# Peptides against a protein of PDB entry 6UG1, part 117

Target 1, 304 residues: chain A of PDB entry 6UG1
Amino acid sequence: SNEERKRRKYFHMLYLVCLMVHGFIRNEWINSKRLSRKLSNLVPEKVFELLHPQKDEELPLRSTRKLLDGLKKCMELWQKHWKITKKYDNVGLYMRTWKEIEMSANNKRKFKTLKRSDFLRAVSKGHGDPDISVQGFVAMLRACNVNARLIMSCQPPDFTNMKIDTSLNGNNAYKDMVKYPIFWCEVWDKFSKKWITVDPVNLKTIEQVRLHSKLAPKGVACCERNMLRYVIAYDRKYGCRDVTRRYAQWMNSKVRKRRITKDDFGEKWFRKVITALHHRKRTKIDDYEDQYFFQRDESEGIPD
Target 2, 301 residues: chain A of PDB entry 6UG1 as posed
Amino acid sequence: SNEERKRRKYFHMLYLVCLMVHGFIRNEWINSKRLSRKLSNLVPEKVFELLHPQKDEELPLRSTRKLLDGLKKCMELWQKHWKITKKYDNEGLYMRTWKEIEMSANNKRKFKTLKRSDFLRAVSKGHGDPDISVQGFVAMLRACNVNARLIMSCQPPDFTNMKIDTSLNAYKDMVKYPIFWCEVWDKFSKKWITVDPVNLKTIEQVRLHSKLAPKGVACCERNMLRYVIAYDRKYGCRDVTRRYAQWMNSKVRKRRITKDDFGEKWFRKVITALHHRKRTKIDDYEDQYFFRRDESEGIPD

## One batch from the design tools (peptide; made by RFdiffusion4, then SolubleMPNN)

Design b2_p19_3_s4 (from b2_p19_3, 7 letters changed)
Fold by OpenDDE base, seed 5:
Structure b2_p19_3_s4 (fold): chain B 304 residues (1-304), chain A 19 residues (1-19)
Amino acid sequence: as target 1 above (304 residues)
Amino acid sequence: DTFPVLLEESAKRAEELLS
């Protein structure tokens, strides 16, 4: 019905706000001064120097290469620190079906919320799920004065799915669900004026995304619980930005159709949510990023 | 500041919806 379409749209909006707020809170927790002091000790001076190379005036690419090598060594150090990777309870922050949501509303299961103290302990010990691990990695880079962002791929239920039964056909294996991450890192390269993508936990990769990212879900089974729609960046100064354009090859033709921003009402609403979570002034970094997004929109064109 | 409280409540509700 038209009513059910409206209900699913509004529930998607509520769920999206809740996810974006969760990302904001985790971004605040990883700014903990106590955690920062502990995590800075994991990074040797030689690696710190690679993270902060001098500007090569002749060839800025040499400075970028040092930064990339420093980030690679930080991923290796992080793997040594992280002792226990827990599986997600059920589906974690991956996308739920409408049926799963309806069933969970009936089950008054007391979800035990992870407290800030428990999170800080988990990161400090290196014991937790992949999301906690990524968040801790961002905290370690920030402890080394690196301009690192926490990235969250928000997975609200698909309001474009109007089926009554939205059960997944077959046991969507945990393996297919976790093939691509929900959380990752971006690092600002002051030399190239670009964001570097870092997945320290899942794919263990560093990318300079031009047109395509390895972190973008591919294949039907992987996309069932991980649809790239809302990739949100949280910086160390409590900035909040939609960076979906970086990771979406087909933003205009495919991704936009599954976003609340497909219509003017949804676009205006989503801008209000971003603005409410954005707690810093604009910087030249935002100008370079917006210019990159503009060039990506022009190069994709309008879908025929 | 009501914003931290709203964020905490929204996060608790998010976690409840995500349970």
Scores: peptide ipSAE 0.025, ipTM 0.692, DockQ to the pose 0.143
Fold by OpenDDE base, seed 2:
Structure b2_p19_3_s4 (fold): chain B 304 residues (1-304), chain A 19 residues (1-19)
Amino acid sequence: as target 1 above (304 residues)
Amino acid sequence: DTFPVLLEESAKRAEELLS
């Protein structure tokens, strides 16, 4: 019905806000001074120097290469620190079906919310799910004075799916679900004026995204619980930015149709949510990023 | 604080559609 369409749209909006707030809270927790002091000790001086290369005036690319090598070594150090990767409880923060939502509304399952103290202990010991591990990696880079963002791919239920039953059947459902991450890292390269994408936990990759990312979900089974729609960046100064354009090859033709921002009402609402979570002033880094997004929109073109 | 208001408005609209 038209009513069920409206219900799913508004439930998607509420769920999206809750996810974006979760990302904001986790971003605040990883700014812990106590955690920072502990995690900085994991990074040797030689690796710290690679993270902070001098500008090569002859070839700025040499400075970017040093930063990339430093980030690679940080990923290796992080793997040594991380002792236990827990599986997600059920689907974690991956996308739920409408049936799963309906069944969960009837079941007063008290989700045990992880407390800040328990999170900081988990990161410090190297024991937790992949999301906690990524968040801890961002905290380690921030402890080394690297301008690292926490990235969250928000997975609200698909309001464009009007099927009554959306049950997902299959023994490999968990493997397909976790094939691509929900959380990752971005690092600012001051030499190239670009964000570097870092997945320290899942794919263990570093990439300089131009047109395509390895972190963008591909294939039907992987996209059932991980649809790239809302990739939100949380910086160390409590900035909040929509960075979906970086990771979406087909933002205009495909991704926009699955977002609340497909209409003017949804765009205005989503902009209010971003503004409410954005606690810093604009910087030149935001100008370079917006210029990159503009060039990506022009290069994609308008879908027919 | 604009964020609680956005949550309340979103929750209220969700409730109005669940009734």
Scores: peptide ipSAE 0.032, ipTM 0.684, DockQ to the pose 0.065
Fold by OpenDDE base, seed 3:
Structure b2_p19_3_s4 (fold): chain B 304 residues (1-304), chain A 19 residues (1-19)
Amino acid sequence: as target 1 above (304 residues)
Amino acid sequence: DTFPVLLEESAKRAEELLS
């Protein structure tokens, strides 16, 4: 019905705000001074120097190569630190079906929330799910004075899916779900004036995204619980930015149709949510990023 | 599943930020 379509749209909006606020809270937690002091000790001086290369005036690419090598070594150090990777409880922060949402509303199970103290302990010990591990990796880079962002791919229920029963067949569902991450890292390259994408946990990859990312879900089964729609960046100064354009090859033709921002009302609403979560002044880094997004929009063209 | 509780806490914080 038209009423059910409206209900699903509003529930998607509420769920999206809750996810974005969750990302904001986790970004605050990883700024812990106590955690920072502990995690900085994981990075030896030689790796710290690679993270902070001198500017090569002749060939800035040499400085970028040192930074990339430093980030690779940080991923290796992080793997040594992380002792226990827990499976997600159920689907974690991956996308739920409408049926799963309806069934969960009826099940008043007392779930134990992860408190800030428990999170900091988990990161400090190297024990937790992949999301906690990625968040801890961002904290380690920030402890080394690297301009690292926490990236979250927000997975609200698909308000464009009007099917009643989307029972996902169980056995391969977890493997396909976790094939691509929900959380990752971006690092500012001051030499190339670009963000470097880092997945330290899932795909264990570093990339300089041009037209497409390896982190973008591919294939029907992987997209059932992970649809690239809302990729939100949280920086060390409590900035909040929509960076979906970086990871979406087909932003205008495909991704926009599945976002609340497909209409003017949804765009204005989503801008209010971003503004409420953005607690810093604009910087030259934001100008370079917006210029990159503009060039990506021009390069995609307007879908006919 | 911890997500329903994370959702509830996040909803409360969202109300505080959007009010």
Scores: peptide ipSAE 0.025, ipTM 0.688, DockQ to the pose 0.812; fails the geometry check
Fold by OpenDDE base, seed 1:
Structure b2_p19_3_s4 (fold): chain B 304 residues (1-304), chain A 19 residues (1-19)
Amino acid sequence: as target 1 above (304 residues)
Amino acid sequence: DTFPVLLEESAKRAEELLS
């Protein structure tokens, strides 16, 4: 019905806001001064120097290479720190079906929310799920004065799915769900004027995204619970930005159709949500990023 | 102020359609 379409749209909006707030809160928690002091001690001076190379005036690319080497060594140090990777309870922050949502509404399950103190202890000990691990890695880079931001791929239920039964065909293994991350890191390269993508936990990769990312889910089974639609960046100064354009190869042709921003109402609403979570002034870094997004939109073209 | 209002508006609209 038209009513069920509206219901799913508004529930998607509510769920998206809750996810974006969750990302914001986790970004505040990783700015803990107590955590920062502990995590800075994991990074030896030689690695710190690689994270902060001098500008090579002859070849700025040499400075970027040092930064990339420093980030690689930080991923290795983080793996040594992280002792226990817990599985997600059920599906974690991956996408739920409409049936799972309806069944959960009937079950008054007291979801035990992780407290700030428990999170800080988990990161400090190196014990937790992959999301906590990525968030802790961003905290470690921030402790080393790196301009690192937390990235969250928000997975609200698919309001474009109008099937009554949205049960997944029973074979979507936990392995296919977790094949791609929900959380990752970006690091500002002041030499190339670009964001570097870092997945320290799942794919254990560093990339300089041009046209496509390795972190973008591929294949039907992986996309059932991880649909790239809302990739939100949370920086150290409480900035909030939609960076979906970086990771979406087909933003205009495919991704936009599955976003609330497909219509003017949804665009205006989503802009208000971003603005409410964006607590800093605009910077030249935002100008370079917006220029990159513009070039990516031009290069994709308008779908005929 | 703006974010709580957006959450509440979204929640109210969801509840109105779940009832």
Scores: peptide ipSAE 0.024, ipTM 0.678, DockQ to the pose 0.065

Design b2_p19_4_s1 (from b2_p19_4, 10 letters changed)
Fold by OpenDDE base, seed 2:
Structure b2_p19_4_s1 (fold): chain B 304 residues (1-304), chain A 19 residues (1-19)
Amino acid sequence: as target 1 above (304 residues)
Amino acid sequence: SEEELRRKMTEFIDRFKQA
């Protein structure tokens, strides 16, 4: 019905705000000065120097290569620090079906909310789920004075799916779900004027994304619980930006149709949510990023 | 308060993680 379509849109919007606020809160927690002091000790001086290369005036690419090598070594150091990777309880922050949402509304289970103190202890000990691990990695880079963003792929229920029963049956459902990350890192390269994508936990990859990312889910089974629609960046200065354009090859043709921003009402609403979570002034880094997004929109063109 | 709303939203999300 039209009523059910409206209900699913409103629930999607509410769920999306909750996810975006969660990302904001986790981004605040990883700015802990106590955690920063502890995590900086994981990075040797030689690796710190690679993270902060001098500008090569002859070939700026050499400076970018040093930064990339420093980030690789940081991923290796992080892997040594992280002792216990817990599985997600149920589906974690991956996308739920409408049936799962309806069934969960009936279950008054007492859920234990992870407190800030428990999170900081988990990161400090290297014990937790992959999301906590990625968030801790961003904290370690920030402790080394690297301009690192926390990236969150927000997975609200698909309001474009009007099927009643969307039960996902399958023994491999968890493996397919966790094949691609929900959280990752971006690092600002001051030499190339670009964001570097870093997945320290799941795919263990570093990318300079041009047209496509390895972090973008591919295949039907993986996309059932991880649909690239809302990739939100949280910086160390409490900036909040939609960076979906970086990771979406087909933003205009495919991704936009699955977003609340497909219509003017949804666009205006989503801009208000971003603005409410964006707590810093605009910088030249934002200008370079917006120029890159503009060029990506022009290069994709308007879908026929 | 904004903090109370944030807490309620975090609780809501953590409920969804565990459900």
Scores: peptide ipSAE 0.032, ipTM 0.688, DockQ to the pose 0.811; fails the geometry check
Fold by OpenDDE base, seed 1:
Order: C-alpha cells, then sequence, then structure tokens
Structure b2_p19_4_s1 (fold): chain B 304 residues (1-304), chain A 19 residues (1-19)
C-alpha cells in the first residue's frame, strides 16, 4: 500500500539518523585522551616517522609511499594488539529485514548498550567485535597525530523493498554478512591531496580508491545485509561528511535510487542531518575532497 | 551532547511526521 511505503520510508529515515548518531558518539569516544595515551605507546618511533614523512620535493610520491608503509606497519601492530575478535551479537549494525524489524518491535528485548567505559576497556585490552577493533585502530592513528577518519557504512532497512515477507533464508551465513566491513578508516595524504582507505580488520587492506573500492559489497548474498548507500566519515574535529561517492562506482545510476536523497525532500532532510552532526568549519581538505567527488560524478556521467 | 543529539533526533522525526 501507499501507507506501507510511507511507513517504510519514515522508519528508514529514523533508523538512518540513529545509525549516524551512533557513529558520531563512537567518534567522540575515540577522542578519549586516556585511550590516546595508551595507544600511542603501541607505535614505535620508526613507525611514527613513517606516518609523518618529510615532503620529498623531487618526488612527492616517495612521501606517500612512506606514509603507506607506516600505515601497513600500524595495521601489523594493531593485529598484534588485538587478541580477541568477538562475533557480532545477532547481525550487529548490518541491515535488518522488515520482518526482523517487525518481530523485534513485538519482542521487548533489552538491548545491552555498550557504555563508554566498557568500550575504552575493550579497545585497551584488544577484546571486542570488529567495529570496536576498527574504532580502536582509528584512535591509535589519532594518538599518533594522523588525520584519520572513522568511516561508517550505515545500513538502514531498504525502504525500496516493498516485499511483504523479507525473511532471509537462514543459509545466508554469518560469513556472507561479514565479508565486507561496516566500519573502516580513512587517512589524509597531504602529499597526494587524497584520502587513503584503510581496512585494518576485515580485508586488512590499504587502498587508494580511484574508480571502485574493494570494500564495496559485491554479490547478492553479501548485499542482502550490506548495501553501500550511506558511507559517513567522522573526523577528529567532529566533522561529518557523506563520502559515499568514493566507494560507489555507480552512484548516479544505482546507489541514488536506494537513498532517501533520491527526491528533493529527502536530499534537504539528509543535508540537515549531516549539518546537525558536522561540528567544524570547512577546510582545504574538504575542497580537495569535493573536487574529487565532482570529477567522479562527471566521469560516471548521467545514467542513460 | 548526547541529550542534545537525542533532542535533535526527535525534532527531525517530528518534522518528518508533519510532512
Amino acid sequence: as target 1 above (304 residues)
Amino acid sequence: SEEELRRKMTEFIDRFKQA
């Protein structure tokens, strides 16, 4: 019905705001001074120097290569620190079906909210789910004065799915769900004027995204609980930016149709949400990023 | 900050209910 379509759109918007606020709160927790002091001690001086290379005036690419090597070593150090990767409780922050949402509304399940103190302890001990691990990795890089962003792929229920029963067959294994991350890191390369993508936990990869990312879900089974629609970046200065364009190869042709921003009302609403979560002034880094997104929109073209 | 974020969330919800 038209009413059910409106209800699903509304619930998607509500759920999206809740996810984006969750990302904001986790980003605040990452900025803990106590955690920063502990995590800085994990990074040897030689690795710190690689994270902060001098500008090579002859070949700026040499400086980028040092930064990439420093980030690789930080991932290795992080793997040594992280002792226990816990499975998600249920589906974590992966996408729920409409049926699962309806069933959950009927079941007064007390969700155990992770407290700030428990998060800080989990990161410090190296014991937690993959999301906590990624968030801790971002905290470690920030502790080393690296301009690292927390990236969150927000997974609200698909309001474009109008099926009455959206039950997933139980065979969609936990493995397919977690094949691609929900959280990752971006690091600013001041030499190339680009964001470097870092997945320290899932794929354990560093990527300089050009046209597509390895972190973008591929295949039907993986996309059922992880649809690339809202990739939100949270920086150390409480900036909030939509960076979906970086990771979406087909932003205009495919991804936009699955977003609330497909219509003018949804675009204006989503901009208000971003603005409410963006607590810093614009910088030249934002200018370089917007220029890159513009070039990516031009290169994709208008979908036929 | 969390209470203000919750208030802002409610305001966004209420604005959508009125639309």
Scores: peptide ipSAE 0.027, ipTM 0.666, DockQ to the pose 0.074
Fold by OpenDDE base, seed 4:
Structure b2_p19_4_s1 (fold): chain B 304 residues (1-304), chain A 19 residues (1-19)
Amino acid sequence: as target 1 above (304 residues)
Amino acid sequence: SEEELRRKMTEFIDRFKQA
């Protein structure tokens, strides 16, 4: 019905705000001074120096290579720190079906909310789910004065899915679900004037995204619970930016159709949500990023 | 308050994670 379409759209909007606020709160928690002091001790001086290379005036690419090597070593140090990767409780922050949402609303289960103290303890001990691990990695880089962003791929329920029963076959669902991450890191490269993508936990990869990312879900089974639609970046200064364009190869042709921003009302609403979560002034980094996104939109063109 | 909204939103999300 038209009513059910409206209901799913509004529920998607509410759920998206909740996810984006969660990312904001986790971004505040990883700015903990107590956590920063502990995590800085994991990074040797030689690795810190690689994270802060001098500008090579002859070949700026040499400075970028040092930064990339420093980030690789940080990823290795993080793997040594992290002792226990817990499975997600149920599906974590991966996408739920409409049926799962309706069933959850009826079950008044007492859910234990992860408190800030419990999060900080989990990161400090190296015990937690993959999301906590990635968030802790971003905290470690920030403790080393690296301009690292927490990236969150927000997975609200698909308001374009009008099927009544959206039951997923249970057995292989977890392996396919966790094949691609929901959280990762970006690091600003001041030499190339680009964001470097770092997945320290799932794919254990560092990439300089040009046209597509390895972190973008591929295949039907993986896309059931992980649809690339809302990739939100949270920086150390409480900036909030939509960076979906970086990771979406087909933003205009495919991704936009699955976003609330497909219409002018949704675009204006989503801009208000971003603005409410963006607590810093614009910088030249934002200008370079917007120029890159513009060039990517022009290069994709209008879908035929 | 913004803190209360943040708490409620986190609780909502954590409830959804465990459901």
Scores: peptide ipSAE 0.034, ipTM 0.689, DockQ to the pose 0.832; fails the geometry check
Fold by OpenDDE base, seed 5:
Structure b2_p19_4_s1 (fold): chain B 304 residues (1-304), chain A 19 residues (1-19)
Amino acid sequence: as target 1 above (304 residues)
Amino acid sequence: SEEELRRKMTEFIDRFKQA
């Protein structure tokens, strides 16, 4: 019905705001001064120097290479720190079906909310789920004065799915669900004027995204609970930006159709949500990023 | 308060994670 379509759209919007606020709060928690002092001790001076290379005036690429090597060593140090990777409870922050949402609304289970103190303890001990691990890695880089962003791929229920039963036709194996991350890191390269993508936990990869990312979900089974639609970046100064364009090869032709921003109303609404979560002034870094997104939109073209 | 809204939203999300 038209009513059910409206209900699913509004529930998607509410769920998306909740997810984006969660990312904002986790981004605040990883700015903890107490955590920062502990995590900075994990990084030797030689690795710190690689994270902060001098500008090579002859070949800026040499400085980028040092930064990339520093980030690789930080990933290795983080793997040594992290002792226990817990499985997600149920599906974690991966996408739920409409049936799963309806069933969960009926279950008055007392859920234990993870408190800030428990999160900081988990990161400090190296015990937690992959999301906590990625968030802790971003905290370690920030403790080393690296301009690192927390990236969150928000997975609200698919409001474009109008099936009555939205059960998954197969046991989407936990392995297929977690094949691609929900959280990762970006690091600003001041030499190339680009963001570097870092997945320290899942794929254990560093990439300089041009047209496509390794972190973009591929294959039917993986995309059932992880649809690339809302990739949100949270920086150390409480900036909030939509960076979906970096990771979406087919933003205009495919991804936009599954976003609330497919219409003018949804675009204006989503801009208000981003603005409410964006607590810093615009910088030249934002100008370089917007220029890159513009060039990516021009290169994709208008979908036929 | 904005902080209470943030708490309620976090609790809502954490409930969704565990459900």
Scores: peptide ipSAE 0.031, ipTM 0.681, DockQ to the pose 0.837

Design b2_p19_4_s2 (from b2_p19_4, 9 letters changed)
Fold by OpenDDE base, seed 5:
Structure b2_p19_4_s2 (fold): chain B 304 residues (1-304), chain A 19 residues (1-19)
Amino acid sequence: as target 1 above (304 residues)
Amino acid sequence: SLKELMEKMTEFVEKLKQA
C-alpha cells in the first residue's frame, strides 16, 4: 500500500539517523586521550617517520610512497596487536530485512550495551568484533597525528523493497555478509591532495580510489546485507561528510535510486542531518574532496 | 537534552547489533 511505503520510508530515515549518530559517538570515543597514549606506543619511531615524510617538491609521489609504506606497516602492527576477532552476535550493523525488524520489535530480551569504558578496554587489549578493531586502528593513526577518518557504510533497511516476506536464504549468509566491511579508514595524503582508503581488518588493503573501490560490495549475495548507499566519514575534528561518491561507481544510475536523497525532500532532509553532525569549519581538504566528487559526477554523467 | 537523545539512539543501535 501507499501507507506501508510511507511507513518504510520514515522508518528508514529514523534508522539512518540512529546509525549516523552511532558513528559520531564512536568517533568521539576513539579520540580518547588515554587510548591515544596507549596506542602511540605500538608505533615505533621509524614507522612514525614514514607516516610524516618530508615534502618532496621535485617528485611528490615519493612522499606518497613513504606514507603508503608507513600505513602498510601500521596495518601489520595492528594485526599483531589484535589478538581476538569476535564474530558478530547476529548481523551486527549489516542490513536487516523488514521481517527481522518486525520480529525484533517483539523481542523483550535484555541487551547489554557496550559502554565507553568497555570499548576502550576492548581496543587496548585487542579483543573485539571487526568494527571495534577498525575503530581502534583509526585511533592508533590519530595517536600518531595522522589525519585519519572513520568511515561507516550505513545499512538502514531498504525502503524501496516493498515485499512483505523479505526472508534471506540462510546457508552462506554470514560469509557473504562479512565479505565486505561496514567500517574502514581514510587517510589524508597532503602530497597528492587525496584520501587514501585503508581496510586494516577485512580485506587488509590500502588503495587510492579513482573510479572504483575494492570495498564496494559486488554480487547479489553480498549486497543482500551490504548495500552501498550512505558512506559517512567522521574526522578527528568531528567533521561529518557524505563520501558515498568515492565508493559508488554508479552513483547517479544505481545508488541514488536506493537513497532517501532520490527526491528533493529527502535530499534537503539528509543535508540537515549531515549539517547537524558536522561540528567543524570547512577546510581546503574539503575543497579538494568536493572537486574530486564533482569530477566523478561529470565523468559518470546523468543516466539517460 | 540533545546529548541524552544521542546516547539513547546509540543504545538503540547497540541493542540492534545484538538482536
Scores: peptide ipSAE 0.253, ipTM 0.830, DockQ to the pose 0.889
Fold by OpenDDE base, seed 4:
Structure b2_p19_4_s2 (fold): chain B 304 residues (1-304), chain A 19 residues (1-19)
Amino acid sequence: as target 1 above (304 residues)
Amino acid sequence: SLKELMEKMTEFVEKLKQA
């Protein structure tokens, strides 16, 4: 019905705001001074120097290569620190079906909320789910004075899916779900004027995304619980930016149709949400990023 | 307050992770 379509749209909007606020709070938690002091000790001086290379005036690419090597070594150090990767309880922050949402609303179980203190302890011990691990990795880079962003792929239920029963086939569902991450890192490369993508936990990859990312879900089974729609970046200065354009090959043709921003009302609303979560002034980094997104929009063109 | 609202929203998301 038209009413059910409206209900799903509004529920999607509410769920999306909750996810984006969750990302904001996790981004605040990883700025903990106590955690920073502990995590900085994991990074030897030689690796710190690679993270902060001198500008090569002859070939800026040499400085970028040092930064990339430093980030690779940080990933290796992080793997040594992280002792226990817990499986997600149920589906974690991956996308739920509408049926699962309805069933969850009826569940009167007392859920244990992860408190800030519990999170900081989990990161410090190296014990937790993949999301906690990625968030801790971003904290370690920030402890080394790296301009690292926490990236969150927000997975609200699909308001464009009007099917009543959206039951997913059970057996391989978890393996396919966790094939691609929900959280990752970006690091500012001051030499190339670009964000470097870092997945320290899932794919264990470093990318300089031009047109395509390995972090973008591919295949029907993987996309059932992980649809690239709202990739939100949280920086160390409490900036909040939509960076979906970086990771979406087909933003205009495919991704936009699955976003609340498909219409002017949704675009204006989503901009208000981003603005409310963006607690810093604009910088030249934002200008370079917006220029990159503009070029990506022009290169994709308008879908036929 | 906005802070309390944000905390409640995070609690909601953490409940959703476990549900």
Scores: peptide ipSAE 0.246, ipTM 0.826, DockQ to the pose 0.885
Fold by OpenDDE base, seed 3:
Structure b2_p19_4_s2 (fold): chain B 304 residues (1-304), chain A 19 residues (1-19)
Amino acid sequence: as target 1 above (304 residues)
Amino acid sequence: SLKELMEKMTEFVEKLKQA
């Protein structure tokens, strides 16, 4: 019905705000000074120097290569620190079906909420789910004075799915769900004037994204619980930016149709949400990023 | 407060993870 379409749209909007606020709060938690002191000790001086290379004036690419090597070594150090990777409770922050949401609303179960203290302890001990691990990795890089962002791929239910029964027929194998991450890291390369993508936990990869990312879900089974449509970046100064354009090859032709921003009302609303979560002044880094997004929009062309 | 609302929203998300 039209009413059910409206209900699903509004529920998607509410759910998206809750996810974006969750990302904001986790980004605040990883700025803990106590955690920072502990995590900085994981990084030896030689690796710290690689993270902070001198500017090579002849070949800035040499400086970028040092940074990339430093980030690789940080991923290796992080793997040694992380002792226990817990499975997600149910589907974690992956996308739920509408049926799963309706069934969950009836569950009076007392849920244990992860408190800030428990999160900080989990990161410090190296015990937690993959999301906590990625968030801790961002904290470690920030502890080393690296301009690292927490990236969150927000997975609200698909308001464009109007099926009555949205039950997944198969145990969409936990393997297909977790094939691609929900959280990852970006690091500012001051030499190339670009964000470097880092997945320290899932794919264990470092990318300089041009046209596509390995972190973008591919295949029907993976996309059922992970639709790339709201990739939000949280920086150390409480900036909040939509970075979906970086990871979406087909932003205009495909991704936009699955976003609330497909219409002017949704665009204005989503801009208000981003603005409310963006707690810093604009910087030259934002100018470089916006220029990159503009070039990506021009290169994609107008959808047929 | 806005902070309390944000915390409640986070609690909702954490509950949803477990449900």
Scores: peptide ipSAE 0.115, ipTM 0.748, DockQ to the pose 0.859
Fold by OpenDDE base, seed 1:
Structure b2_p19_4_s2 (fold): chain B 304 residues (1-304), chain A 19 residues (1-19)
Amino acid sequence: as target 1 above (304 residues)
Amino acid sequence: SLKELMEKMTEFVEKLKQA
């Protein structure tokens, strides 16, 4: 019905705001001074120097290569720190079906929320789920004065799915779900004027994304619980930016159709949400990023 | 307050992770 379509759209909007606020709060928690002091001790001086290379005036690419090597070593150090990777409870922050949402509404289970103190302890000990691990990795880089962003791929239920039964059938559903991350890191390269993508936990990869990322879900089974639609970046100064364009090869032709921003009402609403979560002034870094997104939109073209 | 709302929203998401 038209009513059910409206209900699913509004529920998607509410759910998306809750996810985006969750990302904002986690980004605040990883700015903990107490955590920063502990995590800085994980990074030897030699690795710190690689993270902060001098500008090579002859070949700026040499400075970028040092930074990339420093980030690789940080990823290796993080693997040594992280002792226990817990499985997600149920599906974590991966996408739920409409049926699962309806069933969960009837379930009066007492849930134990993760408090800030418990999160900080988990990161400090190296015990937690993959999301906590990625968030802790971002905290470690920030502790080393690296301009690192927390990236969150927000997975609200698909409001474009009007099927009554949305049950997912599949062997290895968990394996397919966790094949691609929900959280990752970006690091600002001051030499190339670009964001470097870092997945320290899942794919254990570092990318300089141009047209496509390895972090973008591929295949039907993986996309059932991980649809790339809302990739939100949270920086150390409480900036909030939509960076979906970086990771979406087909933003205009495919991804936009699955976003609330497919119409003017949704675009205006989503812009208000981003603005409410963006707690810093614009910088030259934002200008370089917007120029990159513009070039990516021109290169993709308008879908016929 | 906005802070209290954000905390409640975060609690909702944490509950949702376990549901």
Scores: peptide ipSAE 0.219, ipTM 0.808, DockQ to the pose 0.865

